Peptides against a protein of PDB entry 3OAK. Designs and how they scored, part 68

Target 1, 145 residues: chain A of PDB entry 3OAK
Amino acid sequence: DDLEQYLDEKILRLKDEMNIAAQLDIDTLNKRIETGDTSLIAMQKVKLLPKVVSVLSKANLADTILDNNLLQSVRIWLEPLPDGSLPSFEIQKSLFAALNDLPVKTEHLKESGLGRVVIFYTKSKRVEAQLARLAEKLIAEWTRP

## One batch from the design tools (peptide; made by RFdiffusion4, then SolubleMPNN)

Design b1_p19_1_s1 (from b1_p19_1, 9 letters changed)
Fold by OpenDDE base, seed 3:
Structure b1_p19_1_s1 (fold): chain B 145 residues (1-145), chain A 19 residues (1-19)
Amino acid sequence: as target 1 above (145 residues)
Amino acid sequence: SVEEELREAEEEWEEWLSR
């Protein structure tokens, strides 16, 4: 099916873009730590965020998103950064909101590692309370029978 | 620490999976 192939390619391209953005930001932050140059700011994920949110919000892409393990890249974006900080509040909020509308199953949480990361957000003292609550909501929904 | 929180999260996730 031409459409299915197109959608697969679209999601896989985004997945690659997300992974690249994450790595570039990590590289930037590592350099910031090493050099002390506080002018170095990781912006790649932030720049790509609107596209990510747009894709995640499209119902017609849900199966493609889940089948291609795009949630692995979402997990990567949510992981703590080299300096021990978390991704920006906006990234957290946007991704949690987007995840709330996806038909995520336990198997997707396993293969992506997203489950353990979201649980992390329920207990981390560096997470804003409102986002911790969102994380709790997601876990409750994902683990229900 | 981040590492400790991540470890705890992993353990808790494994508990959920074992239900």
Scores: peptide ipSAE 0.586, ipTM 0.934, DockQ to the pose 0.836
Fold by OpenDDE base, seed 4:
Structure b1_p19_1_s1 (fold): chain B 145 residues (1-145), chain A 19 residues (1-19)
Amino acid sequence: as target 1 above (145 residues)
Amino acid sequence: SVEEELREAEEEWEEWLSR
């Protein structure tokens, strides 16, 4: 119906915005590495984060989020950056919190690649202990029978 | 390295999927 279509379009637009933000940050960091210009700061994801969190927190959007594979963009945002660093602490914390409240199923983990990335966060030495614990909690929940 | 950590995560993910 009209509402369903509207919500689909909204989520698909957000996916596009998230993907663009991720790529712009990657481009910035690659240029930083290439030029050595430490004034170059990747801020696009951080700027968009409030909107992402707002959408992910809405219970009425859960089905639309999962059906449109928005988690693929979430996965992209969590992936390591060109300089070997991880996304900002705030991005990690906010996304893990949002994921905890979503009815994520195995099929969503597969189609998004999110499962693999979250497992990474349980292993990486660059992840803050509190966020590693959040990642572990998610994995534990997703592995429940 | 981050690449090694990603590889290990991939291996564990595949094991998880095979359960």
Scores: peptide ipSAE 0.587, ipTM 0.935, DockQ to the pose 0.882
Fold by OpenDDE base, seed 2:
Structure b1_p19_1_s1 (fold): chain B 145 residues (1-145), chain A 19 residues (1-19)
Amino acid sequence: as target 1 above (145 residues)
Amino acid sequence: SVEEELREAEEEWEEWLSR
């Protein structure tokens, strides 16, 4: 099916872009730590965030998103950074909101590793209270019968 | 620490998977 193939390719391209953005930010922060150059700022994920949110919000892409394990890239974006910090408040808020509207199943949580990471956000002392509540909401939803 | 928090998250996730 031409449409199905088009949608798959669209999601796979975004997945690749997300992974690249995450790695570039990691590289930037590692270099910042190594050199002490405080002018080095990790902004690649933030720059791509509007596109990610736009895609995640489209109902007609839900199946394609889940089938192609885009949630793995979402998980990567949520992981702790080299300096011990977490991704920006905006990234956390936007992704948690988007996840709340997706029909995520146990198999998707397993293959992406997203379940473990979101649980982390319910425990971390570095997470803002409002975002911890969003993480808790997701966990509650995913554990419902 | 971040490492400790990640460990605790992993343990809870494994428990969740066992349900």
Scores: peptide ipSAE 0.586, ipTM 0.935, DockQ to the pose 0.882
Fold by OpenDDE base, seed 1:
Structure b1_p19_1_s1 (fold): chain B 145 residues (1-145), chain A 19 residues (1-19)
Amino acid sequence: as target 1 above (145 residues)
Amino acid sequence: SVEEELREAEEEWEEWLSR
């Protein structure tokens, strides 16, 4: 119906915006490495984060989020950056918190690649302890019989 | 390294999927 179509389009637009933001940040950091210009700062994901959090927190959007594989873009946002660093603490914290409230199923983890990335966060020495614990909580929930 | 951590994560993910 009209509402479902509207919600699908909303999520798909956000998905596209997230992917663009991620690529722009990658481009910025690659240029920083190539030129040595330390004034180059990747800020596109941080700028878009409030919108992402707002959408992910809405219970009435959960099915639309999962059906349109928005979690693929969440996975992309969590991936390590060209310089070997991770996304900002705020991005990690906000996304893990949002994921904890979503009814994520195995099929969503497979089609998005999110499962592998969250496992990475339980292992990486570059992750803050409190965020590693959040990642562990998610894995424990998803691996329940 | 990041590459090693990613490899280990992939291995654990595949193991989890095969349960």
Scores: peptide ipSAE 0.584, ipTM 0.935, DockQ to the pose 0.908

Design b1_p19_1_s3 (from b1_p19_1, 14 letters changed)
Fold by OpenDDE base, seed 1:
Structure b1_p19_1_s3 (fold): chain B 145 residues (1-145), chain A 19 residues (1-19)
Amino acid sequence: as target 1 above (145 residues)
Amino acid sequence: DVKKLLEESEKEWEEWLSR
């Protein structure tokens, strides 16, 4: 129906915006490495984060989010960056919090690859302890018998 | 099995842990 189509389009647009933001940040950091220009700062994901959080927090969008594989873009946002750094503390915290309230199923983990990156956050020594605990909580929820 | 899937995924991206 009209509402479902509207919601699908909304999520797909956000997915595209997220992917673009991630790539722009990667390009910025690669250029920083190549040129040594430390004034280059990757800010595209941070700028878009409020919109992402707003969408992920809406219960009425949960099915649309999962059906359109928005979690693939969430996975991309959480991946380590070219310089070896991780996304900002706020990005990690906000995404882990939002993911905790989504009814993520096995099929969603398979099609998005989200599980592999979240596991990384449970193992990495570069991750803040409180964020590692949030990642562990997600893994525990997804692997519940 | 979700646990097995996640464990296999970890092995696939072991290089992330070495960065």
Scores: peptide ipSAE 0.310, ipTM 0.848, DockQ to the pose 0.125
Fold by OpenDDE base, seed 2:
Structure b1_p19_1_s3 (fold): chain B 145 residues (1-145), chain A 19 residues (1-19)
Amino acid sequence: as target 1 above (145 residues)
Amino acid sequence: DVKKLLEESEKEWEEWLSR
């Protein structure tokens, strides 16, 4: 099916872009730590966030998103950064909101490792209360019988 | 079991929680 192939390729391209953005931000922050240059700011994920949110919000892409393990890249985006800080509030909020609308199943959690990171957000003292509640809501939804 | 998977995830991220 031509349409299915097109959608698969679209999601896989985004997945690659997300992974690259994450790595570039890590590289930037590592360099910041090494050099002490406080002008170095990791912004690649933030720049790409609107596109990510746009894709995750499309109902017609849900199956393609889940089948191609885009959630693995979402997991990567949510992980703590080299300096111990968390991704921006906007990234956290946007991704948690988008995840809430996806029909995530156990198999998707297992292959992506997303559950691991989301649990971190329910336990960390550094997470804003508002976002911790969103993370808790996701865990509750995913653990329903 | 998703609950078991998530519980194991808590343990795996103890390092992150300690930072």
Scores: peptide ipSAE 0.310, ipTM 0.850, DockQ to the pose 0.124; fails the geometry check
Fold by OpenDDE base, seed 5:
Structure b1_p19_1_s3 (fold): chain B 145 residues (1-145), chain A 19 residues (1-19)
Amino acid sequence: as target 1 above (145 residues)
Amino acid sequence: DVKKLLEESEKEWEEWLSR
């Protein structure tokens, strides 16, 4: 199916872009730590965020998103950074909101590891209360009978 | 059981909590 192939390729390209953005930000922050150059700012994920949100918000892409394990890249974006800081408030808020609307199943959580990082956001004292509650809501939804 | 899987993965977020 040509359409199916097109959608798969689209999601896989985004997945790759997300992974690259995450790595570039990590590299920037590691260099900032090493050199002390405070002018180095990690902005790659933030720049790509609108595209990510746009894709995640499309109901007709849900199956393609889940089947291609895009949630693994979402997990990567949510992980703590080398300097111990968390992704920006906007990244957290946007991703939690998008995840709330996806029909995430056990198999998707298993293959992506997303549940592990979201649990972290329910336990960390560094997370804003508003975002911690969003994380808790996701966990509750995923673990409901 | 997703709940069981999440509970058993505690080691994976402990490192993050310690940062």
Scores: peptide ipSAE 0.306, ipTM 0.842, DockQ to the pose 0.097
Fold by OpenDDE base, seed 4:
Structure b1_p19_1_s3 (fold): chain B 145 residues (1-145), chain A 19 residues (1-19)
Amino acid sequence: as target 1 above (145 residues)
Amino acid sequence: DVKKLLEESEKEWEEWLSR
């Protein structure tokens, strides 16, 4: 119906914005590495984060989020950066919190590849302990019989 | 099997760990 279509378009637009933000940050960091210009700071994801969190936190959008594979963009945002660093603490914390409230199923994990990156956060020694625990909680929930 | 799916991604996150 009209509402469903509106919500789909909303989520798909956000998905596109997230992907663009991620790529812009990658480009910035690659240029930083190449040129040594330490004034280059990747800020696109951080700037968009409030909007992402707002959308992910809305219960009425859960089905639309999952059906449109927004989790693929979440996965992209969580991936290690070109210099080996991780996305900001705030990004990690906010996304893990939001993911915890979504009814993620096996098919969503398959479509998005989200499980792959979250496993990384359970194993990396560079991840803050509290965030590693959040990642572990997600994996435990997703692998629940 | 979700566990199997996650385990199949081992090579990918191992690469990330090496960074």
Scores: peptide ipSAE 0.320, ipTM 0.849, DockQ to the pose 0.098

Design b1_p19_2_s1 (from b1_p19_2, 10 letters changed)
Fold by OpenDDE base, seed 1:
Structure b1_p19_2_s1 (fold): chain B 145 residues (1-145), chain A 19 residues (1-19)
Amino acid sequence: as target 1 above (145 residues)
Amino acid sequence: SAAQEAEDRAFIEELRELA
């Protein structure tokens, strides 16, 4: 119906914006490495984060979020950057909090590739302990027998 | 279906082994 179509379009627009933000940050850091220009700072994901959090926190959007594979874009945002660094603490914290409240199922993990990335966060020594524990909780829930 | 369930179980088992 009209509402369902509206919600789908909203989520798909956000998905596109997230993917663009991620690529722009990658491009910025690659250029920083190539040129040595330390004034180049990747800020596109951080700028978009409030909008992402706003959408992910709405329970009435859960089905639309999952059906349109927005979790693939969440996975992309969590991946290490070209310089080997991780996304900002705020990005990590916000996304893991949002994931904790979503009814993620096996099919969503398969379509997004999110499982492997979250496992990375359970093992990385560069991740804050509180976020590593939350990542462990998510993996335990998603792989529960 | 039984085939889909088997595939899902295999996928989850892979994640468990990686964790």
Scores: peptide ipSAE 0.576, ipTM 0.927, DockQ to the pose 0.940
Fold by OpenDDE base, seed 4:
Structure b1_p19_2_s1 (fold): chain B 145 residues (1-145), chain A 19 residues (1-19)
Amino acid sequence: as target 1 above (145 residues)
Amino acid sequence: SAAQEAEDRAFIEELRELA
């Protein structure tokens, strides 16, 4: 199916872009730590966030998103940064909101590693209470008996 | 399959224990 192939390629391109953005931000922050240059700011994920949110919010892309393991890149974006900080509040909020509307199944959690990272957000003292509660909601839904 | 289902159950149980 031509449309299916097109959608797969679209998601895989976004996945690649997300991974590149994450790595560039990591590189920036590592350089900031190494050089002490406080003018170095990691902005690649923030710049790409609107595109990510746009894709994740499309119901017609849910199967394509899940089948191509885009959640692995979502997991990467949620991981702590080299300086120990978390991604921006806006990134956290946007991604958790998007996750809340996706029909995430056990197989997707297994292949992405997303479950463990979201659990981290339920426990971290650095996470805003509203997002910690949303993380708890997601974990409860994903692990419901 | 039954084996896959058992594996999935074990995985979910692990997440519950971590939470």
Scores: peptide ipSAE 0.581, ipTM 0.928, DockQ to the pose 0.940
Fold by OpenDDE base, seed 3:
Structure b1_p19_2_s1 (fold): chain B 145 residues (1-145), chain A 19 residues (1-19)
Amino acid sequence: as target 1 above (145 residues)
Amino acid sequence: SAAQEAEDRAFIEELRELA
């Protein structure tokens, strides 16, 4: 129906925006590495984060989020950056919190590749303990018999 | 289907092993 179409379009637009933001940050950091210009700061994801959080937190959008594989973009945002660093603490915190409230199923994990990335966060010594624990909680829930 | 369920179980088991 009209509402369903509207919601699909909204989520797909956000998905595109997220992917663009990720790529722009990657480009910025690659240029920073290439030129040595330390004034180049990757801020596109952080800038878009409030919008992402707003959407992910809405229960009425859960089906649309999952059906359109927005979790793939979430996975992309969580991946290590070209300089080896992780996304900002705020991005990690916000995304893990949002994931905790989504009814993620096996099919969504398969489509997005999110499982493997979250497992990375359970093992990384660069991740804040509280976020590592949350990542562990997610993996436990997603792999529960 | 049974085949899909088996595949899903295998996938989840793989994640468990990685964790």
Scores: peptide ipSAE 0.576, ipTM 0.927, DockQ to the pose 0.943
Fold by OpenDDE base, seed 5:
Structure b1_p19_2_s1 (fold): chain B 145 residues (1-145), chain A 19 residues (1-19)
Amino acid sequence: as target 1 above (145 residues)
Amino acid sequence: SAAQEAEDRAFIEELRELA
């Protein structure tokens, strides 16, 4: 119906915006590495984060979020950057908090690749302890018998 | 289906092994 179509389009637009933001930040950091210009700062994901959090926090969007594989874009945002750094603490914290409230199932993990990335956060020595523990909680929930 | 369930179980087991 009209509402379903509207919600799908909303999520798909956000998905596209997230992917664009990620790529722009990658491009910025690659240029920073190439030129040595330390004034180049990747900020596109940070700028979009409030909108992402707002959408992910809405219970009535959960099915639409999962059905349209928005988690693939969440995975992309969590991946290490070209300079080897991780996304900002705020991005990590916000996304893990949002994931904790979503009814993620095996099929969503398969199509998004999110599981492997979250496992990375359980093991990385560069991740804050509180976020590593949250990542562990998610993996435990997603892999429970 | 049984086949899909088996694939899902294998996938989850793989994640457990990676964790």
Scores: peptide ipSAE 0.576, ipTM 0.927, DockQ to the pose 0.942

Design b1_p19_2_s2 (from b1_p19_2, 6 letters changed)
Fold by OpenDDE base, seed 3:
Order: structure tokens, then sequence, then C-alpha cells
Structure b1_p19_2_s2 (fold): chain B 145 residues (1-145), chain A 19 residues (1-19)
């Protein structure tokens, strides 16, 4: 199916872009730590965020998203950064919101590691209360009978 | 399916206990 192939390629490209963005931001922050140059700001994920959110919000892409383990890249984006900080408020908020409507199954949570990360956000005192609530909402959805 | 939902719930609860 041409459409299915197109969608697969689209998601896989985005997955690569997300992983690259994450790595570039990590590199930037590591350099910031090493040099003390506070003018170095990690912006790659933020720049790509609208595209990520757009894709995650499309119902017709849900199966493709899940089948290609895009959630692994989402998990990567949510992990703590080299300096111990969390991704920007906007990244957290946008991703938690976007994840809410995906028909996530157990296998997707396991293969992506997303379950562990979201639970982290529900428990960590470093997380803003509003974002912790969004994480709790996801957990509630995933544990819904 | 209900089985899948139960499995997912169990998995999440297990993760909660481990964290």
Amino acid sequence: as target 1 above (145 residues)
Amino acid sequence: SEEEEEERKRYIEELRKEA
C-alpha cells in the first residue's frame, strides 16, 4: 500500500529528526557545562516540537506512530538532560497532552520505556505541579478498565 | 480488548511499585 509506505517513511523520518534534535541539544548542553558559556542554549527540540505535536495529534497516524516505536523518541525527549534539568515546560506540556489520545498498548509502553518516564514525572519533586498532573492523567488513562 | 487493558493496568501498577 502506497499510503501506508508513505506514512511509515514519514514517521521514521520524524523519529530520526527527533533523535538528532535530542542529541544536538545534549551536545550543546554538554558544551555549555564544559566551557561555562551560558549563551549556549539548546533549541533543537523546541524548534521541532510543533511538527512532533502535529504528527502525534493525527488520528490517521496513530497505528504508524505506535508500530514504528515513535514513543521511544518521545521518551528520549522527556528524559533528564545532562545538567540534570528536565526538558522545557513547553515540551513536557505539549507531549503529555499529545500522548493522551493515542491508543497505547502494553507492548508500546514496554518497548519505548515511556511508562517508566511518565511515572517518574508523577513522583519527581523537580516537576512542575501542572505537568505532574498531566502525567497522572496519562497514568490514569493507561490504567482505565 | 479487556485483556489488553488489564495487562496494561497491571504493567503500570508494577512500574509504580518499582519506582
Scores: peptide ipSAE 0.733, ipTM 0.956, DockQ to the pose 0.356
Fold by OpenDDE base, seed 2:
Formats: structure tokens, C-alpha cells, sequence
Structure b1_p19_2_s2 (fold): chain B 145 residues (1-145), chain A 19 residues (1-19)
């Protein structure tokens, strides 16, 4: 199926872009720590965020998103940064909102590692209360009997 | 399958322990 192949390739390209953005931000922050240059700001994920949100919000892409393990890249984007900080509030908010609208199953959590990261957000003192509550809601939905 | 369901349950239990 030509359409199916096209959609798969589209999602896989985005997955690569997300992974690259995450690594570039990590590299930037590591260099910031090493050099003390406070002008170095990690912005690659923020720059790509609108595209990520656009894709995650498309109902017709849900199966393709889940089948190609795009959630692994979502997990990577949510992980703490080298300086111990969390991704920007905007990234957190946007990704959690998108996750809330996806038909995520337990198998997707396991293969992506997203489950453990979302649990982290339920416990962290650095996470805004509204997002911690949403994280708890998602975990409850995903782990139902 | 039954095996897959068991694996799912084990994973869920693992997550709950971390929560």
C-alpha cells in the first residue's frame, strides 16, 4: 500500500528529527557545563515542537505513530537534561496533551519506555501540579486491568 | 494470547512498584 508506506516513512523521518534535536540539545548543555558559557541555550527541541505536535494531533496518523514507536522519541524528549533540569514547560504540556489523545496501549509503553518516564513526572517535586495530575491520569488509564 | 497478557500484567506490576 503506497499510502501506508508514505505514512510510515513520514513518521520515521520525524522520529529521526526528534532524536537528532534531543542529542543536539544534550550536546549544547554539556558544552555549557564544560565551558561555563551561559549564552549556550538548548533550543532544538523547542524549534521542532510545533511539527511534533502537528503530527501527534492527527487522528489518521495514530496507528502509524504507535506502530513505528514514535513514543520512544517522545520519551527521550521528556527525560531530564544533563544539568538535571526538565524540558521546558511548553514541551511537557504539549506532549502530555498529545499523549492524552492517543490510543496508547501497554505494549506501546513497554517498547518505548514511556511508562517509567511518565511515572517520574507523577513523583517529581519539580513538575507543575497540573502536569503531575495529568501524568497520574494517564498511568491509571494505561494500566487498567 | 495468554502469554502476552501475562507479560502485560507483569509489566503493569513493575510500573506500579515504581509509582
Amino acid sequence: as target 1 above (145 residues)
Amino acid sequence: SEEEEEERKRYIEELRKEA
Scores: peptide ipSAE 0.489, ipTM 0.892, DockQ to the pose 0.782
Fold by OpenDDE base, seed 4:
Structure b1_p19_2_s2 (fold): chain B 145 residues (1-145), chain A 19 residues (1-19)
Amino acid sequence: as target 1 above (145 residues)
Amino acid sequence: SEEEEEERKRYIEELRKEA
């Protein structure tokens, strides 16, 4: 129906925005590495984060989020950056918190690749303990029999 | 379906192996 279509388009637009933000940050950091220009700061994801969190937190959007594979973009945002570093703590915390409230199923993990990335967070020594534990909780929940 | 369930199981095992 009209509402469903509107919501789909809304989520797909956000998905695109997230992907663009991620790529712009990657480009910025790559350029920073290449040129040594320390004034180059990747902030596109951070700037968009409030909008992402707002959308992910809406229960009425859960189905739309999952059906349109927005989790793929969430996965992208959680991936290590060109210099090997992880996204900001704020991004990690916000996204994991949002994931905790979504009815994520195995199929969503597979189609988004999120499962592998979250597992990474369970094992990484660079991740804050609280987030590593949350990642473990999510994996356990998502992989339950 | 049965096939989908098997696929799910395989994927879960894959994830557990990586964990």
Scores: peptide ipSAE 0.495, ipTM 0.893, DockQ to the pose 0.802
Fold by OpenDDE base, seed 5:
Structure b1_p19_2_s2 (fold): chain B 145 residues (1-145), chain A 19 residues (1-19)
Amino acid sequence: as target 1 above (145 residues)
Amino acid sequence: SEEEEEERKRYIEELRKEA
């Protein structure tokens, strides 16, 4: 129906915006590495984060979020950056918090690749302890018998 | 379905091996 179509389009637009933001930040950091210009700062994801959090927090959008594989874009945002660093602490914290409230199933983890990335956060020495523990909690919940 | 459950179990096994 009309509402369903509207919601699908809304989520797909956000998905596209997230992917663009991620790529722009990657491009910025690659250029920073290439030129040595330390004034180049990757800020596109941070700028878009409030909108992402707002959408992910809406319970009535859960099915639309999962059905349109928005978690793939969440996965992309959590991946290491070209300089080897991780996304900002704020991005990590906000996304993990949002994931905690979504009815994520194993099929969504598989189609998005999010499962493997979250496992990375459980093992990485570069991740803050509180977020590593949250990642571990999510994995345990998602992989329950 | 039974097939879906088996696929789920296989994927979970893969995740646990990586953890």
Scores: peptide ipSAE 0.475, ipTM 0.888, DockQ to the pose 0.742

Design b1_p19_2_s3 (from b1_p19_2, 8 letters changed)
Fold by OpenDDE base, seed 5:
Structure b1_p19_2_s3 (fold): chain B 145 residues (1-145), chain A 19 residues (1-19)
Amino acid sequence: as target 1 above (145 residues)
Amino acid sequence: SEEQEKEDKEFIEKLRKEA
């Protein structure tokens, strides 16, 4: 119906915005590496983060979020940056917290690739210990028999 | 389906081993 379509479009718009933000930050960091201009700072994801967290926290949007594979964009935001670093501590913390409250199932992990990325966070030496523990908690929940 | 259930189980097991 009209409401269902509206909610789908809302999530798909956010998905697109997240993908654009990620690409713009990648472009900024690539240029920073190329030119050595340390004044170039990637801030698009950080600017959009409050909106992402707001949407992910809405229980009434859970089905729409999962059905439209918004988790693919969450996965993209968690991937390493061009210089090999990880997204900001706040992005990691906020996304892991939001993921903890979503009814993520196996099919969602498959279509988004999120499972493999979160596993990376459980092993990486570049990840803060507290975030590695949060990642481990998510994996434990998703791999329940 | 039974096939889908099998695939899901195998995928979860793979994640456990990778973690």
Scores: peptide ipSAE 0.171, ipTM 0.733, DockQ to the pose 0.969
Fold by OpenDDE base, seed 2:
Structure b1_p19_2_s3 (fold): chain B 145 residues (1-145), chain A 19 residues (1-19)
Amino acid sequence: as target 1 above (145 residues)
Amino acid sequence: SEEQEKEDKEFIEKLRKEA
């Protein structure tokens, strides 16, 4: 119906925006590495984060979020950056918190690849302990018998 | 389906082992 279509389009637009933001940040950091210009700062994801959090926190959008594989874009945002760094603490914290409230099922993990990325966060020495614990909690929930 | 459930269980088991 009209509402479903509206919600789908809204989520798909956000998904596109997230993917663009991620790519722009990657491009910025790659250019920083290539040119040595330390004034280049990747900020596109940070700028978009409030909107992402707002959408992910809405329970009424859960089905639309999951059905449109927005979690793939979440996974992309969590991946290491070209300079070897991880996304900002705030991005990690916000996304893990949002994931904790979503009814993520096996099919969503399969189509997004999110599971393995979150496992990375349980093991990385560069991740804050509190976020590693959140990652562990998610994995435990997703892999429960 | 039963086949899908089996596949899903195998997928989850792999994730569990990687954790």
Scores: peptide ipSAE 0.562, ipTM 0.922, DockQ to the pose 0.942
Fold by OpenDDE base, seed 1:
Structure b1_p19_2_s3 (fold): chain B 145 residues (1-145), chain A 19 residues (1-19)
Amino acid sequence: as target 1 above (145 residues)
Amino acid sequence: SEEQEKEDKEFIEKLRKEA
């Protein structure tokens, strides 16, 4: 219906924006490495984060989020950056909180690749303990028999 | 289908093993 179409378009636009933000941050950090200019700071994901959180927190958008594979963009945002660093603590915290409230199923994990990235966060020594524990909780929930 | 369910179970088992 009209509402479903509107919501699909909204989520797909956000997905595009997230992918662009991630690429711009990657480009910034690659240039920082290439030139040695330490004044270059990747800020695109941080700038978009409030909008992402707003969408992910709405229970009535869960089906639309999952059906349009927005979790692929979430996975991209969580991946390590070219300089080896992780996204900001706030990005990690916000995304993991949102994931905890979504009814993620096997098919969503398969099409997004999110599972392996979350496993990374359970093992990384650079991740805050509270987020590592949340990552462990998610993996346990997603892989239960 | 039963075949799809089997594939899904195998996928989850691999993910569990990696954790």
Scores: peptide ipSAE 0.552, ipTM 0.919, DockQ to the pose 0.945
Fold by OpenDDE base, seed 3:
Structure b1_p19_2_s3 (fold): chain B 145 residues (1-145), chain A 19 residues (1-19)
Amino acid sequence: as target 1 above (145 residues)
Amino acid sequence: SEEQEKEDKEFIEKLRKEA
């Protein structure tokens, strides 16, 4: 199916872009730590966020998103940065919102490792209360008996 | 398979306990 192939390629391209953005931000922050240059700001994920949100919000892409393990890249984006900081509030908010609308199943959690990261957000004192609650909601849904 | 279902249940249970 040409459409299916197109969608797969689209998601895989985004996945690659997300991974690159994450790595570039990591590199930036590592350099900031190394050099002490406080002018270095990691902004690659933020720049790409609108595109990520656009894709994640499309119901017709849900299966493609899940089948191609885009959630692994989502997990990567949510992980703490080299300086110990978390991704921007906007990234957190947008990703959690998007996750809330995806039909995430056990298989996807296993493949992505997303569950443990989201649990982290339920426990972290650095996370905004509203996002912690959303993380809790996700975990509750994913672990529902 | 039933084996996979068992493993999935165990995975979810572990995740639940970690929460």
Scores: peptide ipSAE 0.556, ipTM 0.920, DockQ to the pose 0.944

